Peptides against a protein of PDB entry 7K3S. Designs and how they scored, part 13

Target 1, 60 residues: chain A of PDB entry 7K3S
Amino acid sequence: MEELSGKPLSYAEKEKLKEKLAFLKKEYSRTLARLQRAKRAEKAKNSKKAIEDGVPQPEA

## One batch from the design tools (peptide; made by RFdiffusion4, then SolubleMPNN)

Design b1_p11_6_s2 (from b1_p11_6, 6 letters changed)
Fold by OpenDDE base, seed 4:
Structure b1_p11_6_s2 (fold): chain B 60 residues (1-60), chain A 11 residues (1-11)
Amino acid sequence: as target 1 above (60 residues)
Amino acid sequence: KIEIKIELPTF
């Protein structure tokens, strides 16, 4: 077992790491919410197109 | 020891 004998992080280094992880979590959550919205919009677009292609337009 | 746990939302 290689002891990862890295020097114990100082209090300041731990707080800086917490801030970086909180930022990463926020950006991940924002990106995931955008992806979920895009997938819902694509499904709604495809459903609207399927309704329009299924109605014979009356030739006027 | 301060453990930093991050939970990421899943799709």
Scores: peptide ipSAE 0.093, ipTM 0.686, DockQ to the pose 0.087
Fold by OpenDDE base, seed 1:
Structure b1_p11_6_s2 (fold): chain B 60 residues (1-60), chain A 11 residues (1-11)
Amino acid sequence: as target 1 above (60 residues)
Amino acid sequence: KIEIKIELPTF
């Protein structure tokens, strides 16, 4: 086990790191949700184009 | 004194 060979972080430094970690987790979750929505929207657009190109328009 | 500057990313 590598001993954390640094000066122990103060209480205030630990709280700032916890705040940063909470913020980063929130922004990660937001970015992941955006990415998942974008991938679903891309799949839906590609599926709609494949249906429009693959259905013979009924000649009226 | 080692000042740990924590920049929070603004998105």
Scores: peptide ipSAE 0.107, ipTM 0.697, DockQ to the pose 0.062
Fold by OpenDDE base, seed 5:
Structure b1_p11_6_s2 (fold): chain B 60 residues (1-60), chain A 11 residues (1-11)
Amino acid sequence: as target 1 above (60 residues)
Amino acid sequence: KIEIKIELPTF
């Protein structure tokens, strides 16, 4: 049986864990914002192409 | 049982 060494984390270990979690939350939020921006940019490109393909080129 | 609740931003 692995002893889940239930040593209570020291105050310093708890604060270090909170800092790591705050950093992870920040990087997660940044990655989500990039993904959402990429999805919006893709939709905006697809709508521009649909407008360009719908304009009859004037015959020269 | 120690439950760590982490609130992550949703989409």
Scores: peptide ipSAE 0.085, ipTM 0.656, DockQ to the pose 0.081
Fold by OpenDDE base, seed 3:
Structure b1_p11_6_s2 (fold): chain B 60 residues (1-60), chain A 11 residues (1-11)
Amino acid sequence: as target 1 above (60 residues)
Amino acid sequence: KIEIKIELPTF
């Protein structure tokens, strides 16, 4: 077990780490929400293409 | 003294 022989973080360093973690959690949640919207939009495009390929174009 | 500069990414 490598004892993390690092000097204990000051109160200010701990608060900055909490701020960083809160920010990263927020950006993660935003990115996840964007990914979920993108996946829904892709599924909606694929369903529209499947409907368009399934509608016989009226022969002129 | 090791000063840990924590840069927060700005979007």
Scores: peptide ipSAE 0.105, ipTM 0.698, DockQ to the pose 0.058

Design b1_p11_6_s3 (from b1_p11_6, 6 letters changed)
Fold by OpenDDE base, seed 3:
Structure b1_p11_6_s3 (fold): chain B 60 residues (1-60), chain A 11 residues (1-11)
Amino acid sequence: as target 1 above (60 residues)
Amino acid sequence: KIEIEIKLPKF
């Protein structure tokens, strides 16, 4: 295993990376929540269509 | 080296 002999990150570089990681985790969680809402909205549209196709429109 | 500048939101 080649040890990644990168210079040890300074404390400031580590904190900056932690902040970047926290931001990315937050944006990931927001994106995941948007995806979950979109999937729920799609299911709700499909259920509304299934109800509309199952209700005989009253002929006038 | 690809330096990705992530602009953190100012709180």
Scores: peptide ipSAE 0.070, ipTM 0.674, DockQ to the pose 0.052
Fold by OpenDDE base, seed 5:
Structure b1_p11_6_s3 (fold): chain B 60 residues (1-60), chain A 11 residues (1-11)
Amino acid sequence: as target 1 above (60 residues)
Amino acid sequence: KIEIEIKLPKF
């Protein structure tokens, strides 16, 4: 195992990494929420179609 | 100083 014995990060480098991680977590959460919304919308469209195909058209 | 410029992509 190569010990990543990198020099200890300065306080400023640690804060910069925390900001970068916070940004990445925010973008991940936003993307995940979009994906979940898309999946819910697809399921809702498929359920509406299943209801429309199950309603006998009134014969005119 | 290892300046790790992690360029985060701005979406």
Scores: peptide ipSAE 0.092, ipTM 0.687, DockQ to the pose 0.064
Fold by OpenDDE base, seed 4:
Structure b1_p11_6_s3 (fold): chain B 60 residues (1-60), chain A 11 residues (1-11)
Amino acid sequence: as target 1 above (60 residues)
Amino acid sequence: KIEIEIKLPKF
């Protein structure tokens, strides 16, 4: 294992890294919530079409 | 002084 021979991060550098990680976690959670809503909207669109076309829905 | 300029990407 190569020792990451970097100087230890100062307190201020550690706090700035924590803020960056908190932001990344927030944007990741928002993106997941958008993806889940898009998948639900697609399923609801497909179910309306299959009712209109008289095709039996496969039970979930 | 290492000024870490963190440009956060706008999503």
Scores: peptide ipSAE 0.093, ipTM 0.694, DockQ to the pose 0.078
Fold by OpenDDE base, seed 1:
Structure b1_p11_6_s3 (fold): chain B 60 residues (1-60), chain A 11 residues (1-11)
Amino acid sequence: as target 1 above (60 residues)
Amino acid sequence: KIEIEIKLPKF
């Protein structure tokens, strides 16, 4: 166990670190949700293109 | 004394 060889963080420094960690967790969750939506949209585009390339459009 | 300024992103 690496003992963090340093003065113990003040109460105020610990609270700032908790706030920073909460912010980073929030931004991570937002980024993950964006990535999941992008992957779904890419799959939907590829599936639509595969259907359009495989079905003769009825000439009207 | 090394003061660690923890900058939070401004919203």
Scores: peptide ipSAE 0.079, ipTM 0.693, DockQ to the pose 0.048

Design b1_p11_6_s4 (from b1_p11_6, 5 letters changed)
Fold by OpenDDE base, seed 1:
Structure b1_p11_6_s4 (fold): chain B 60 residues (1-60), chain A 11 residues (1-11)
Amino acid sequence: as target 1 above (60 residues)
Amino acid sequence: KIEIEFKEPKF
């Protein structure tokens, strides 16, 4: 374990790091949700093309 | 002194 041979962070520095970490976690979750939506939208586009190329329209 | 600069992005 590398002992963090640095001066102990002040209370204010620790709170600022906690705030930064909370923000980064929020942006990560938002980005992950966007990626998951994009992946679902891509799958839905590919499935529409497979239905259009694969169903002979019933002649009326 | 280590200055931790964190600015929240203003949207």
Scores: peptide ipSAE 0.118, ipTM 0.734, DockQ to the pose 0.055
Fold by OpenDDE base, seed 4:
Structure b1_p11_6_s4 (fold): chain B 60 residues (1-60), chain A 11 residues (1-11)
Amino acid sequence: as target 1 above (60 residues)
Amino acid sequence: KIEIEFKEPKF
């Protein structure tokens, strides 16, 4: 296993990496929430179509 | 010095 012989990250480099990770977690959570809303909206559209196609319109 | 520049990606 190649020992990653990199110098230990400074305190300032670690804080910048924490900021990057916090941003990536925020954008991941936002994207996941959009995907969940889209899936719910698709399921609601498909259920409404299945009800409308299964009710014989009363002949006027 | 490794300059970690963080640019917020424009989504």
Scores: peptide ipSAE 0.127, ipTM 0.734, DockQ to the pose 0.063
Fold by OpenDDE base, seed 3:
Structure b1_p11_6_s4 (fold): chain B 60 residues (1-60), chain A 11 residues (1-11)
Amino acid sequence: as target 1 above (60 residues)
Amino acid sequence: KIEIEFKEPKF
């Protein structure tokens, strides 16, 4: 087991890493929520297209 | 010294 012989991070370095991690988690969650909305919008577009292709246009 | 420069992205 390679001992992670890195000098123990100072309290300030640990707090800065926690801040960075909190930011990255927030951006990840925002990106996931955007992806989920995009996937729902795509399904809604495909459902609207399937309804439009399923309505016989009245021959004028 | 590893200086952890974290710049918050300004949106």
Scores: peptide ipSAE 0.120, ipTM 0.729, DockQ to the pose 0.054
Fold by OpenDDE base, seed 5:
Structure b1_p11_6_s4 (fold): chain B 60 residues (1-60), chain A 11 residues (1-11)
Amino acid sequence: as target 1 above (60 residues)
Amino acid sequence: KIEIEFKEPKF
């Protein structure tokens, strides 16, 4: 465990860290939503191809 | 002092 033996962060430094964390959470959520849409689009493409190829869809 | 310079990314 690296002891965080640093001086206590000032109020202003804590607020800047909160802003940074809020930004990173927003970009994470945006990226995750993009990834989820891409995976859904891939699944939908594969399902369309399976119908065209006469392969029985796996029932849910 | 670790200067926490957070620059907002300009989009």
Scores: peptide ipSAE 0.121, ipTM 0.738, DockQ to the pose 0.062

Design b1_p11_7_s1
Fold by OpenDDE base, seed 3:
Structure b1_p11_7_s1 (fold): chain B 60 residues (1-60), chain A 11 residues (1-11)
Amino acid sequence: as target 1 above (60 residues)
Amino acid sequence: EKEREEARKLV
């Protein structure tokens, strides 16, 4: 095992990394929620289109 | 906006 002979991170560097990780987790969660909403909206559009193609337009 | 500026300082 190569000892990761990096100097032990200071307390301040560890806290900065925790804040960075918390931020990245928050942005990841926001992105996932956006993706889930987009997938739901796509399904809802496809369902509306399937209903519209299934309703005979009344000829005027 | 402040959280984005803090994020830029963390990169």
Scores: peptide ipSAE 0.119, ipTM 0.766, DockQ to the pose 0.075
Fold by OpenDDE base, seed 4:
Structure b1_p11_7_s1 (fold): chain B 60 residues (1-60), chain A 11 residues (1-11)
Amino acid sequence: as target 1 above (60 residues)
Amino acid sequence: EKEREEARKLV
């Protein structure tokens, strides 16, 4: 077990790490929301194509 | 504006 003999982080270093973590969590949540929206939009496009290919257009 | 400059320093 290598003792991680890192000096204890100062209060200022701990606050800077909390800010970095808060930023990373915010960007993760934004990316996840974009991915979920993209998946919903893809499913909605595929369902519209399946309805259009499955209904014989009435030739008038 | 200050919040955007702080965000650029965190990346």
Scores: peptide ipSAE 0.098, ipTM 0.745, DockQ to the pose 0.077
Fold by OpenDDE base, seed 2:
Structure b1_p11_7_s1 (fold): chain B 60 residues (1-60), chain A 11 residues (1-11)
Amino acid sequence: as target 1 above (60 residues)
Amino acid sequence: EKEREEARKLV
C-alpha cells in the first residue's frame, strides 16, 4: 500500500475514484428505494390488520 | 451481473 498521503493523484486514480463514487451513489439510491418500498409495504400490512381487527366478523 | 464484476475489480 503506497501511502498516497502526499502525492497528487494521477489522472487514472482520479477516474477510478469517480467510478467508485458513481457505483456507491447507485447502490445507495437502490438501497433507499428498497427501504422506501419496505416502509410502504409495512404501513399497508399494518393498515389491513387494523381494518380486520376493527370490523366485527359476522358470526356464522 | 457485469456491473457487479466491474465493481469487484474497482474495490
Scores: peptide ipSAE 0.121, ipTM 0.758, DockQ to the pose 0.091
Fold by OpenDDE base, seed 1:
Structure b1_p11_7_s1 (fold): chain B 60 residues (1-60), chain A 11 residues (1-11)
Amino acid sequence: as target 1 above (60 residues)
Amino acid sequence: EKEREEARKLV
């Protein structure tokens, strides 16, 4: 890690930070979408289990 | 995977 203590960031360093920030925002959005799908899938499992415990399955 | 390798070259 070069000690950037006290110098204004170069144009190249600013563009590198913008690219890092764009990458982190994209990975955050992917992770958030996975979390939202997982929460929906958990709710769907819990609702299915509550229906199966409350309704006698027709024995085949 | 390619984007993760590019991100590692940026650190």
Scores: peptide ipSAE 0.133, ipTM 0.768, DockQ to the pose 0.095

Design b1_p11_7_s2
Fold by OpenDDE base, seed 3:
Structure b1_p11_7_s2 (fold): chain B 60 residues (1-60), chain A 11 residues (1-11)
Amino acid sequence: as target 1 above (60 residues)
Amino acid sequence: KKEEEEARKKV
C-alpha cells in the first residue's frame, strides 16, 4: 500500500470533505430516484401509446 | 462544539 505521501488533511479539511461527500451522496440519490421515476413514466407513456395504437404490450 | 475545540487544540 503506497502511503499517499501528502500532508495530512486538517480536521477542517476532513470535515469539509465529509460535507461534500454527504452532499454528493444526497444528489446522487435524488438523481437516481429521478431517473427511476423517468423510466417508469416512459414505460407508462409507451404503455398508454401502445394501448391507443392497438398494439399488445410486450409482457415484461 | 467540544470535538471542534479539541481539534483546534491539536493544530
Scores: peptide ipSAE 0.052, ipTM 0.635, DockQ to the pose 0.066
Fold by OpenDDE base, seed 2:
Structure b1_p11_7_s2 (fold): chain B 60 residues (1-60), chain A 11 residues (1-11)
Amino acid sequence: as target 1 above (60 residues)
Amino acid sequence: KKEEEEARKKV
């Protein structure tokens, strides 16, 4: 636990923070793409259910 | 997973 609260970050520490930031941006983009796919899938399921509930079953 | 583990091992 080095208290970085007053020392200039070394070159290695700066590169490590850039790597962490790049990783977090990648995971954010992956999560966003998953959320957008889930939202499209829920809309498709709800549209299918609305068609099934809106067709009068032929009375036998 | 490897990149995340490498990101933990150098800090």
Scores: peptide ipSAE 0.106, ipTM 0.680, DockQ to the pose 0.115
Fold by OpenDDE base, seed 5:
Structure b1_p11_7_s2 (fold): chain B 60 residues (1-60), chain A 11 residues (1-11)
Amino acid sequence: as target 1 above (60 residues)
Amino acid sequence: KKEEEEARKKV
């Protein structure tokens, strides 16, 4: 992996870097969506518990 | 996983 720092990338090498970048963007988006869903689910659980415990919800 | 492996094999 160290021999590419001085040579112009071939067409095949550029297409491969695009494929790797597309893969990484997809995995990033999937992970971000999971994190956001987890945070929303935690907020919803905490809100439900606070209603059940008679604690005033912080208005949105 | 398959797409990552294909992206490695084309190096």
Scores: peptide ipSAE 0.120, ipTM 0.690, DockQ to the pose 0.117; fails the geometry check
Fold by OpenDDE base, seed 4:
Structure b1_p11_7_s2 (fold): chain B 60 residues (1-60), chain A 11 residues (1-11)
Amino acid sequence: as target 1 above (60 residues)
Amino acid sequence: KKEEEEARKKV
């Protein structure tokens, strides 16, 4: 993988890099959406437990 | 799945 640092990328190599970037952006967005859903589910679990334990939740 | 496999085979 070391011989491409000095040559202009062909049209086909540029399109392949665009496809890789589009794929990576899609997987990144899916991972962020999963992380945000997990954090919301954890906050909702902790709020239910704190209501059961009689502890006032700090208002956000 | 097919797009991920095609992106992996061409690298």
Scores: peptide ipSAE 0.086, ipTM 0.657, DockQ to the pose 0.103

Design b1_p11_7_s3
Fold by OpenDDE base, seed 3:
Parts: C-alpha cells; sequence; structure tokens
Structure b1_p11_7_s3 (fold): chain B 60 residues (1-60), chain A 11 residues (1-11)
C-alpha cells in the first residue's frame, strides 16, 4: 500500500472539505429529486396520452 | 465554538 503521504489536512481544510461534500450531497439530492419528478411527469403524460388514444395502460 | 477553540490550541 503506497502510504498516501499527503500532509495531514489542517482542521480548516477538513471542515472546508466537509462543507463541500455536504453541498455536493445536497445538489445531488436535488438533481435526483428533479430526475424522479421528470420521470413521473413523463409517466403521467404517457398515461394521459394512452387514455386519450384508448390504449390499455400497461399494468406495471 | 468549542471545536474552533480546540482547533486553535492544536496549531
Amino acid sequence: as target 1 above (60 residues)
Amino acid sequence: EKEREEARKKV
């Protein structure tokens, strides 16, 4: 194992990295929630169209 | 605040 002999991060550097990680986790969660809403909206649109076209909804 | 004070004592 190459000891990653990087100088030990200062407390301030560790806190800055924790803050960046918390920010990135928040933005990831927001993006994931947006993607999930978009997928639900597409499903709802396709469902509305399938009802309008008289096509039986695929039971999922 | 205490964690910042401990950080200042370790430098």
Scores: peptide ipSAE 0.060, ipTM 0.642, DockQ to the pose 0.061
Fold by OpenDDE base, seed 4:
Structure b1_p11_7_s3 (fold): chain B 60 residues (1-60), chain A 11 residues (1-11)
Amino acid sequence: as target 1 above (60 residues)
Amino acid sequence: EKEREEARKKV
């Protein structure tokens, strides 16, 4: 654990941290969009089952 | 995948 020597970050170190932050934000947004799609798909499946189990099939 | 590998090579 090298000391957090309170030296101001160089321009190159700041640009590396900005690149890492941009990557992490992109992966977070992608993961969140996948989770939201999965939750919507689950709700749509549960709503279809609730309609099919609640309507007596007309035996004719 | 390439963007993640470049981020590892520059650290």
Scores: peptide ipSAE 0.077, ipTM 0.672, DockQ to the pose 0.104
Fold by OpenDDE base, seed 1:
Structure b1_p11_7_s3 (fold): chain B 60 residues (1-60), chain A 11 residues (1-11)
Amino acid sequence: as target 1 above (60 residues)
Amino acid sequence: EKEREEARKKV
């Protein structure tokens, strides 16, 4: 960790921080979308199992 | 991963 305590960040350092923040925001959104997809898939599996274990198929 | 490593090497 370079001790930047006391110097104004250069233009290049500010741009690198913006790039890092953009990357982290992209990885966060990707991870959130994966988590939401996993939760939806889990609910869909649990609902399919609850229908199979809890509804007597009407014998036609 | 490569983009993250390049972003770490530059700062």
Scores: peptide ipSAE 0.115, ipTM 0.705, DockQ to the pose 0.118
Fold by OpenDDE base, seed 2:
Structure b1_p11_7_s3 (fold): chain B 60 residues (1-60), chain A 11 residues (1-11)
Amino acid sequence: as target 1 above (60 residues)
Amino acid sequence: EKEREEARKKV
């Protein structure tokens, strides 16, 4: 691969960098949505455990 | 993954 260290990027190289950037933005958004869902699911699990440990089950 | 591979084949 030629050392791009002095030539202006070709139109094709610029379009390829735009495609790579669009892909990375999409993967970032998906990862962020997964992280936010995981945090909500963890909070929902911890709240269920806190209710189960905080209510004495009536002994039958 | 396929879109990332196609984006590599055009370099």
Scores: peptide ipSAE 0.101, ipTM 0.694, DockQ to the pose 0.117; fails the geometry check

Design b1_p11_7_s4
Fold by OpenDDE base, seed 5:
Structure b1_p11_7_s4 (fold): chain B 60 residues (1-60), chain A 11 residues (1-11)
Amino acid sequence: as target 1 above (60 residues)
Amino acid sequence: EEERKKALELV
């Protein structure tokens, strides 16, 4: 068991860690939202192609 | 103590 041998974090150190955690959670949620949007856009493109390939082009 | 300050500065 590595002893967590260190002085307790000051109030200011704890607040700084909370700010960092909030920032990381915000960047994570932003990245996740981008990934989900990309997956939805890919599905929508594949669905459009499947419709276009299923419509007989009128012979000109 | 200085390593703790560095760890709290990084990020």
Scores: peptide ipSAE 0.249, ipTM 0.822, DockQ to the pose 0.336
Fold by OpenDDE base, seed 2:
Structure b1_p11_7_s4 (fold): chain B 60 residues (1-60), chain A 11 residues (1-11)
Amino acid sequence: as target 1 above (60 residues)
Amino acid sequence: EEERKKALELV
């Protein structure tokens, strides 16, 4: 076990790390929501294209 | 000490 050879983090250092962790969790959740929305939008576009390619265009 | 500086610089 490597001994954690460092002075204990001050209260202020711990609060700063908690703030950073909260920020990173927020950005992760935002990015995940964007990815899930993009995947749903891609499925909707592919479904629309499959309907359009399946309708015989009336020959003029 | 450097690991603390790195953890505190990652804003």
Scores: peptide ipSAE 0.250, ipTM 0.823, DockQ to the pose 0.328; fails the geometry check
Fold by OpenDDE base, seed 1:
Structure b1_p11_7_s4 (fold): chain B 60 residues (1-60), chain A 11 residues (1-11)
Amino acid sequence: as target 1 above (60 residues)
Amino acid sequence: EEERKKALELV
């Protein structure tokens, strides 16, 4: 068992690390939601172009 | 000790 070769974290140090972890989890979730939205928007644009290229425009 | 302080101040 590797002895935890450092002074134990104070209560205040543990709370700061919990706050940092909560912030990083929030920013991760925000970034993931942006990525998923971008991928859906790209798929929707590609599907719209495939429909516009596959439908003969009625000549007026 | 300084790296530990830096890790806790970067919040």
Scores: peptide ipSAE 0.247, ipTM 0.822, DockQ to the pose 0.322
Fold by OpenDDE base, seed 4:
Structure b1_p11_7_s4 (fold): chain B 60 residues (1-60), chain A 11 residues (1-11)
Amino acid sequence: as target 1 above (60 residues)
Amino acid sequence: EEERKKALELV
């Protein structure tokens, strides 16, 4: 076992690491939600274009 | 000590 030769983290240092982890989890969730929204919007655009190209426009 | 303070900074 490599002894992690670092002084033990203080209570304040542990709380700061918890805040950093909470921030990173929030930014990850926000980025994932944006990606999922973008993929849904792309599928909706492709489906709308496929319907418009598949209906013969009545020549006026 | 300074590197430890930087590692604990919120980005």
Scores: peptide ipSAE 0.248, ipTM 0.821, DockQ to the pose 0.308

Design b1_p11_8_s1 (from b1_p11_8, 5 letters changed)
Fold by OpenDDE base, seed 1:
Structure b1_p11_8_s1 (fold): chain B 60 residues (1-60), chain A 11 residues (1-11)
Amino acid sequence: as target 1 above (60 residues)
Amino acid sequence: KEVEELVKKRK
């Protein structure tokens, strides 16, 4: 176990790391929500294409 | 941009 025997982080450095961590968590959550929407949209496209290839549209 | 501003406040 490398003990990072670095000088203890100042209060200001700890608060800056907390702010960076909060930002990264927010961007992660946004990216996860985009990925979930993309996966749902892909499933909806694949189901629409399977219905269009398998059901004769009633000609009006 | 926002991450760079968080880095630049160290001057």
Scores: peptide ipSAE 0.055, ipTM 0.627, DockQ to the pose 0.202
Fold by OpenDDE base, seed 5:
Structure b1_p11_8_s1 (fold): chain B 60 residues (1-60), chain A 11 residues (1-11)
Amino acid sequence: as target 1 above (60 residues)
Amino acid sequence: KEVEELVKKRK
């Protein structure tokens, strides 16, 4: 096991890592929200088509 | 962009 015994990070390096982590969390949340919206929109389109085509909806 | 600016302030 390589010990992660790197030199103690300075205060400025710790703050910079917090900023990077906050940015990555924001971009993750944005991407996840887009994916969830796309999946919901696909389900809604398929449901609308199945109603229009007279196909019984799978009961939830 | 934002991550690159955060990296560039180290030089």
Scores: peptide ipSAE 0.058, ipTM 0.635, DockQ to the pose 0.200
Fold by OpenDDE base, seed 4:
Structure b1_p11_8_s1 (fold): chain B 60 residues (1-60), chain A 11 residues (1-11)
Amino acid sequence: as target 1 above (60 residues)
Amino acid sequence: KEVEELVKKRK
Protein backbone atom coordinates (compact mmCIF):
# COMPACT_ATOMS: atom_id res chain seq x y z
CA MET B 1 0.00 0.00 0.00
CA GLU B 2 1.76 3.18 -1.13
CA GLU B 3 0.77 5.70 1.53
CA LEU B 4 -0.49 8.69 -0.46
CA SER B 5 1.68 10.98 1.75
CA GLY B 6 0.16 14.05 0.07
CA LYS B 7 0.36 17.16 2.29
CA PRO B 8 -3.04 17.82 3.98
CA LEU B 9 -5.12 20.09 1.74
CA SER B 10 -5.47 23.67 3.03
CA TYR B 11 -8.94 25.11 3.74
CA ALA B 12 -8.71 27.13 0.47
CA GLU B 13 -7.81 23.98 -1.57
CA LYS B 14 -10.77 22.08 0.00
CA GLU B 15 -13.19 24.94 -0.87
CA LYS B 16 -11.82 25.02 -4.47
CA LEU B 17 -12.45 21.23 -4.74
CA LYS B 18 -16.03 21.72 -3.39
CA GLU B 19 -16.65 24.41 -6.07
CA LYS B 20 -15.31 22.07 -8.82
CA LEU B 21 -17.51 19.22 -7.49
CA ALA B 22 -20.61 21.49 -7.40
CA PHE B 23 -19.94 22.60 -11.02
CA LEU B 24 -19.45 18.97 -12.18
CA LYS B 25 -22.70 17.86 -10.42
CA LYS B 26 -24.61 20.75 -12.11
CA GLU B 27 -23.27 19.86 -15.61
CA TYR B 28 -24.00 16.14 -14.99
CA SER B 29 -27.63 16.96 -13.98
CA ARG B 30 -28.09 19.18 -17.10
CA THR B 31 -26.70 16.42 -19.38
CA LEU B 32 -28.91 13.77 -17.73
CA ALA B 33 -32.02 15.99 -18.15
CA ARG B 34 -31.15 16.48 -21.89
CA LEU B 35 -30.70 12.70 -22.35
CA GLN B 36 -34.04 11.94 -20.61
CA ARG B 37 -35.80 14.57 -22.80
CA ALA B 38 -34.23 13.09 -25.97
CA LYS B 39 -35.37 9.52 -25.02
CA ARG B 40 -38.94 10.81 -24.34
CA ALA B 41 -38.98 12.65 -27.71
CA GLU B 42 -37.79 9.49 -29.54
CA LYS B 43 -40.49 7.36 -27.83
CA ALA B 44 -43.14 9.98 -28.78
CA LYS B 45 -41.99 9.91 -32.47
CA ASN B 46 -42.03 6.09 -32.58
CA SER B 47 -45.55 5.97 -31.03
CA LYS B 48 -46.90 8.47 -33.64
CA LYS B 49 -45.44 6.39 -36.52
CA ALA B 50 -46.92 3.16 -35.07
CA ILE B 51 -50.40 4.81 -34.99
CA GLU B 52 -50.06 6.25 -38.55
CA ASP B 53 -48.89 2.89 -40.09
CA GLY B 54 -51.59 0.93 -38.13
CA VAL B 55 -54.70 2.99 -39.06
CA PRO B 56 -55.93 2.63 -42.68
CA GLN B 57 -56.53 6.22 -43.78
CA PRO B 58 -60.23 6.53 -44.70
CA GLU B 59 -60.07 7.34 -48.39
CA ALA B 60 -63.08 9.66 -48.74
CA LYS A 1 -15.10 28.65 -20.02
CA GLU A 2 -15.65 28.29 -16.23
CA VAL A 3 -13.64 24.98 -15.95
CA GLU A 4 -10.79 26.48 -18.03
CA GLU A 5 -10.54 29.48 -15.65
CA LEU A 6 -10.39 27.06 -12.65
CA VAL A 7 -7.47 25.21 -14.40
CA LYS A 8 -5.58 28.33 -15.67
CA LYS A 9 -5.46 29.91 -12.14
CA ARG A 10 -3.14 26.96 -11.06
CA LYS A 11 -0.15 27.99 -13.30
Scores: peptide ipSAE 0.049, ipTM 0.609, DockQ to the pose 0.189
Fold by OpenDDE base, seed 2:
Structure b1_p11_8_s1 (fold): chain B 60 residues (1-60), chain A 11 residues (1-11)
Amino acid sequence: as target 1 above (60 residues)
Amino acid sequence: KEVEELVKKRK
């Protein structure tokens, strides 16, 4: 029997862990939104290059 | 930074 003899976390320690978890969730969501935006921006840039390489520019 | 400040308030 592994006695997980972890002293019961005080109320203050539990609240501090909740605050850390809320912060980490916020930073995760911000990072995920940034990644999704970067992927969309890359797709949009690649689509613009495919149009520019496929249209003969009218010589002036 | 913010997580590190939350850790430093325990010392």
Scores: peptide ipSAE 0.057, ipTM 0.635, DockQ to the pose 0.212

Design b1_p11_8_s2 (from b1_p11_8, 4 letters changed)
Fold by OpenDDE base, seed 5:
Structure b1_p11_8_s2 (fold): chain B 60 residues (1-60), chain A 11 residues (1-11)
Amino acid sequence: as target 1 above (60 residues)
Amino acid sequence: KEVEELVKKRE
């Protein structure tokens, strides 16, 4: 195991890492919400088409 | 952009 025995980060370096982490969490959450919305919209479109085509929906 | 600005304030 390579010991991450790097020099102790300064207060300013720790705050910059917290800011980077907060940004990455925000972008992750935004991307995840877009993906979940896209999947829900696809399911809703497929369900609407299957009703229009007279195909029985799989019961939930 | 935003992450690059957070890196560039070290020079």
Scores: peptide ipSAE 0.073, ipTM 0.683, DockQ to the pose 0.212
Fold by OpenDDE base, seed 1:
Structure b1_p11_8_s2 (fold): chain B 60 residues (1-60), chain A 11 residues (1-11)
Amino acid sequence: as target 1 above (60 residues)
Amino acid sequence: KEVEELVKKRE
């Protein structure tokens, strides 16, 4: 275990790192939500094409 | 921008 033999971070440096971590967690969650939405939209496009290519329209 | 502002408040 490499002991982080660095000078102890000041209170202000710790709070700044907490703020950066909170920001990065928010951006991660936003990016994950965008990715999940994109994957759902892709599945919806592929299912619409599969219905259009696989259902004989009922001739009226 | 926002991450850079969080970095720049060290002066």
Scores: peptide ipSAE 0.069, ipTM 0.681, DockQ to the pose 0.214
Fold by OpenDDE base, seed 4:
Structure b1_p11_8_s2 (fold): chain B 60 residues (1-60), chain A 11 residues (1-11)
Amino acid sequence: as target 1 above (60 residues)
Amino acid sequence: KEVEELVKKRE
């Protein structure tokens, strides 16, 4: 086990890492919400096409 | 941009 003999992070360095982590978590959550919305929109388009191709239009 | 500003304010 190589002991990571890094100097202990100062209080200011720990707070800056917490700020970077909070930013990264926010951008991750935004990206995940966009992906979930895109998947729901794709499923809703595919369900509309399956209904339109499966119902014979009543020719009047 | 925001992450780069958090890095550049250390030099």
Scores: peptide ipSAE 0.060, ipTM 0.667, DockQ to the pose 0.206
Fold by OpenDDE base, seed 2:
Structure b1_p11_8_s2 (fold): chain B 60 residues (1-60), chain A 11 residues (1-11)
Amino acid sequence: as target 1 above (60 residues)
Amino acid sequence: KEVEELVKKRE
């Protein structure tokens, strides 16, 4: 029997853990949104290069 | 930083 001999967390300790969890969820969501934006921006840049390399620029 | 400030309020 592994006695999880953790003293019961006080109300203040539980609220502090909820606050930390809310902060970490916010930072995770922000980081995920940045990653998804970066992936979309990379795809858009690669599509622009494929158009520029495939069209002979009219010599002036 | 913000998580560390939430930790330091216990000392």
Scores: peptide ipSAE 0.068, ipTM 0.682, DockQ to the pose 0.215

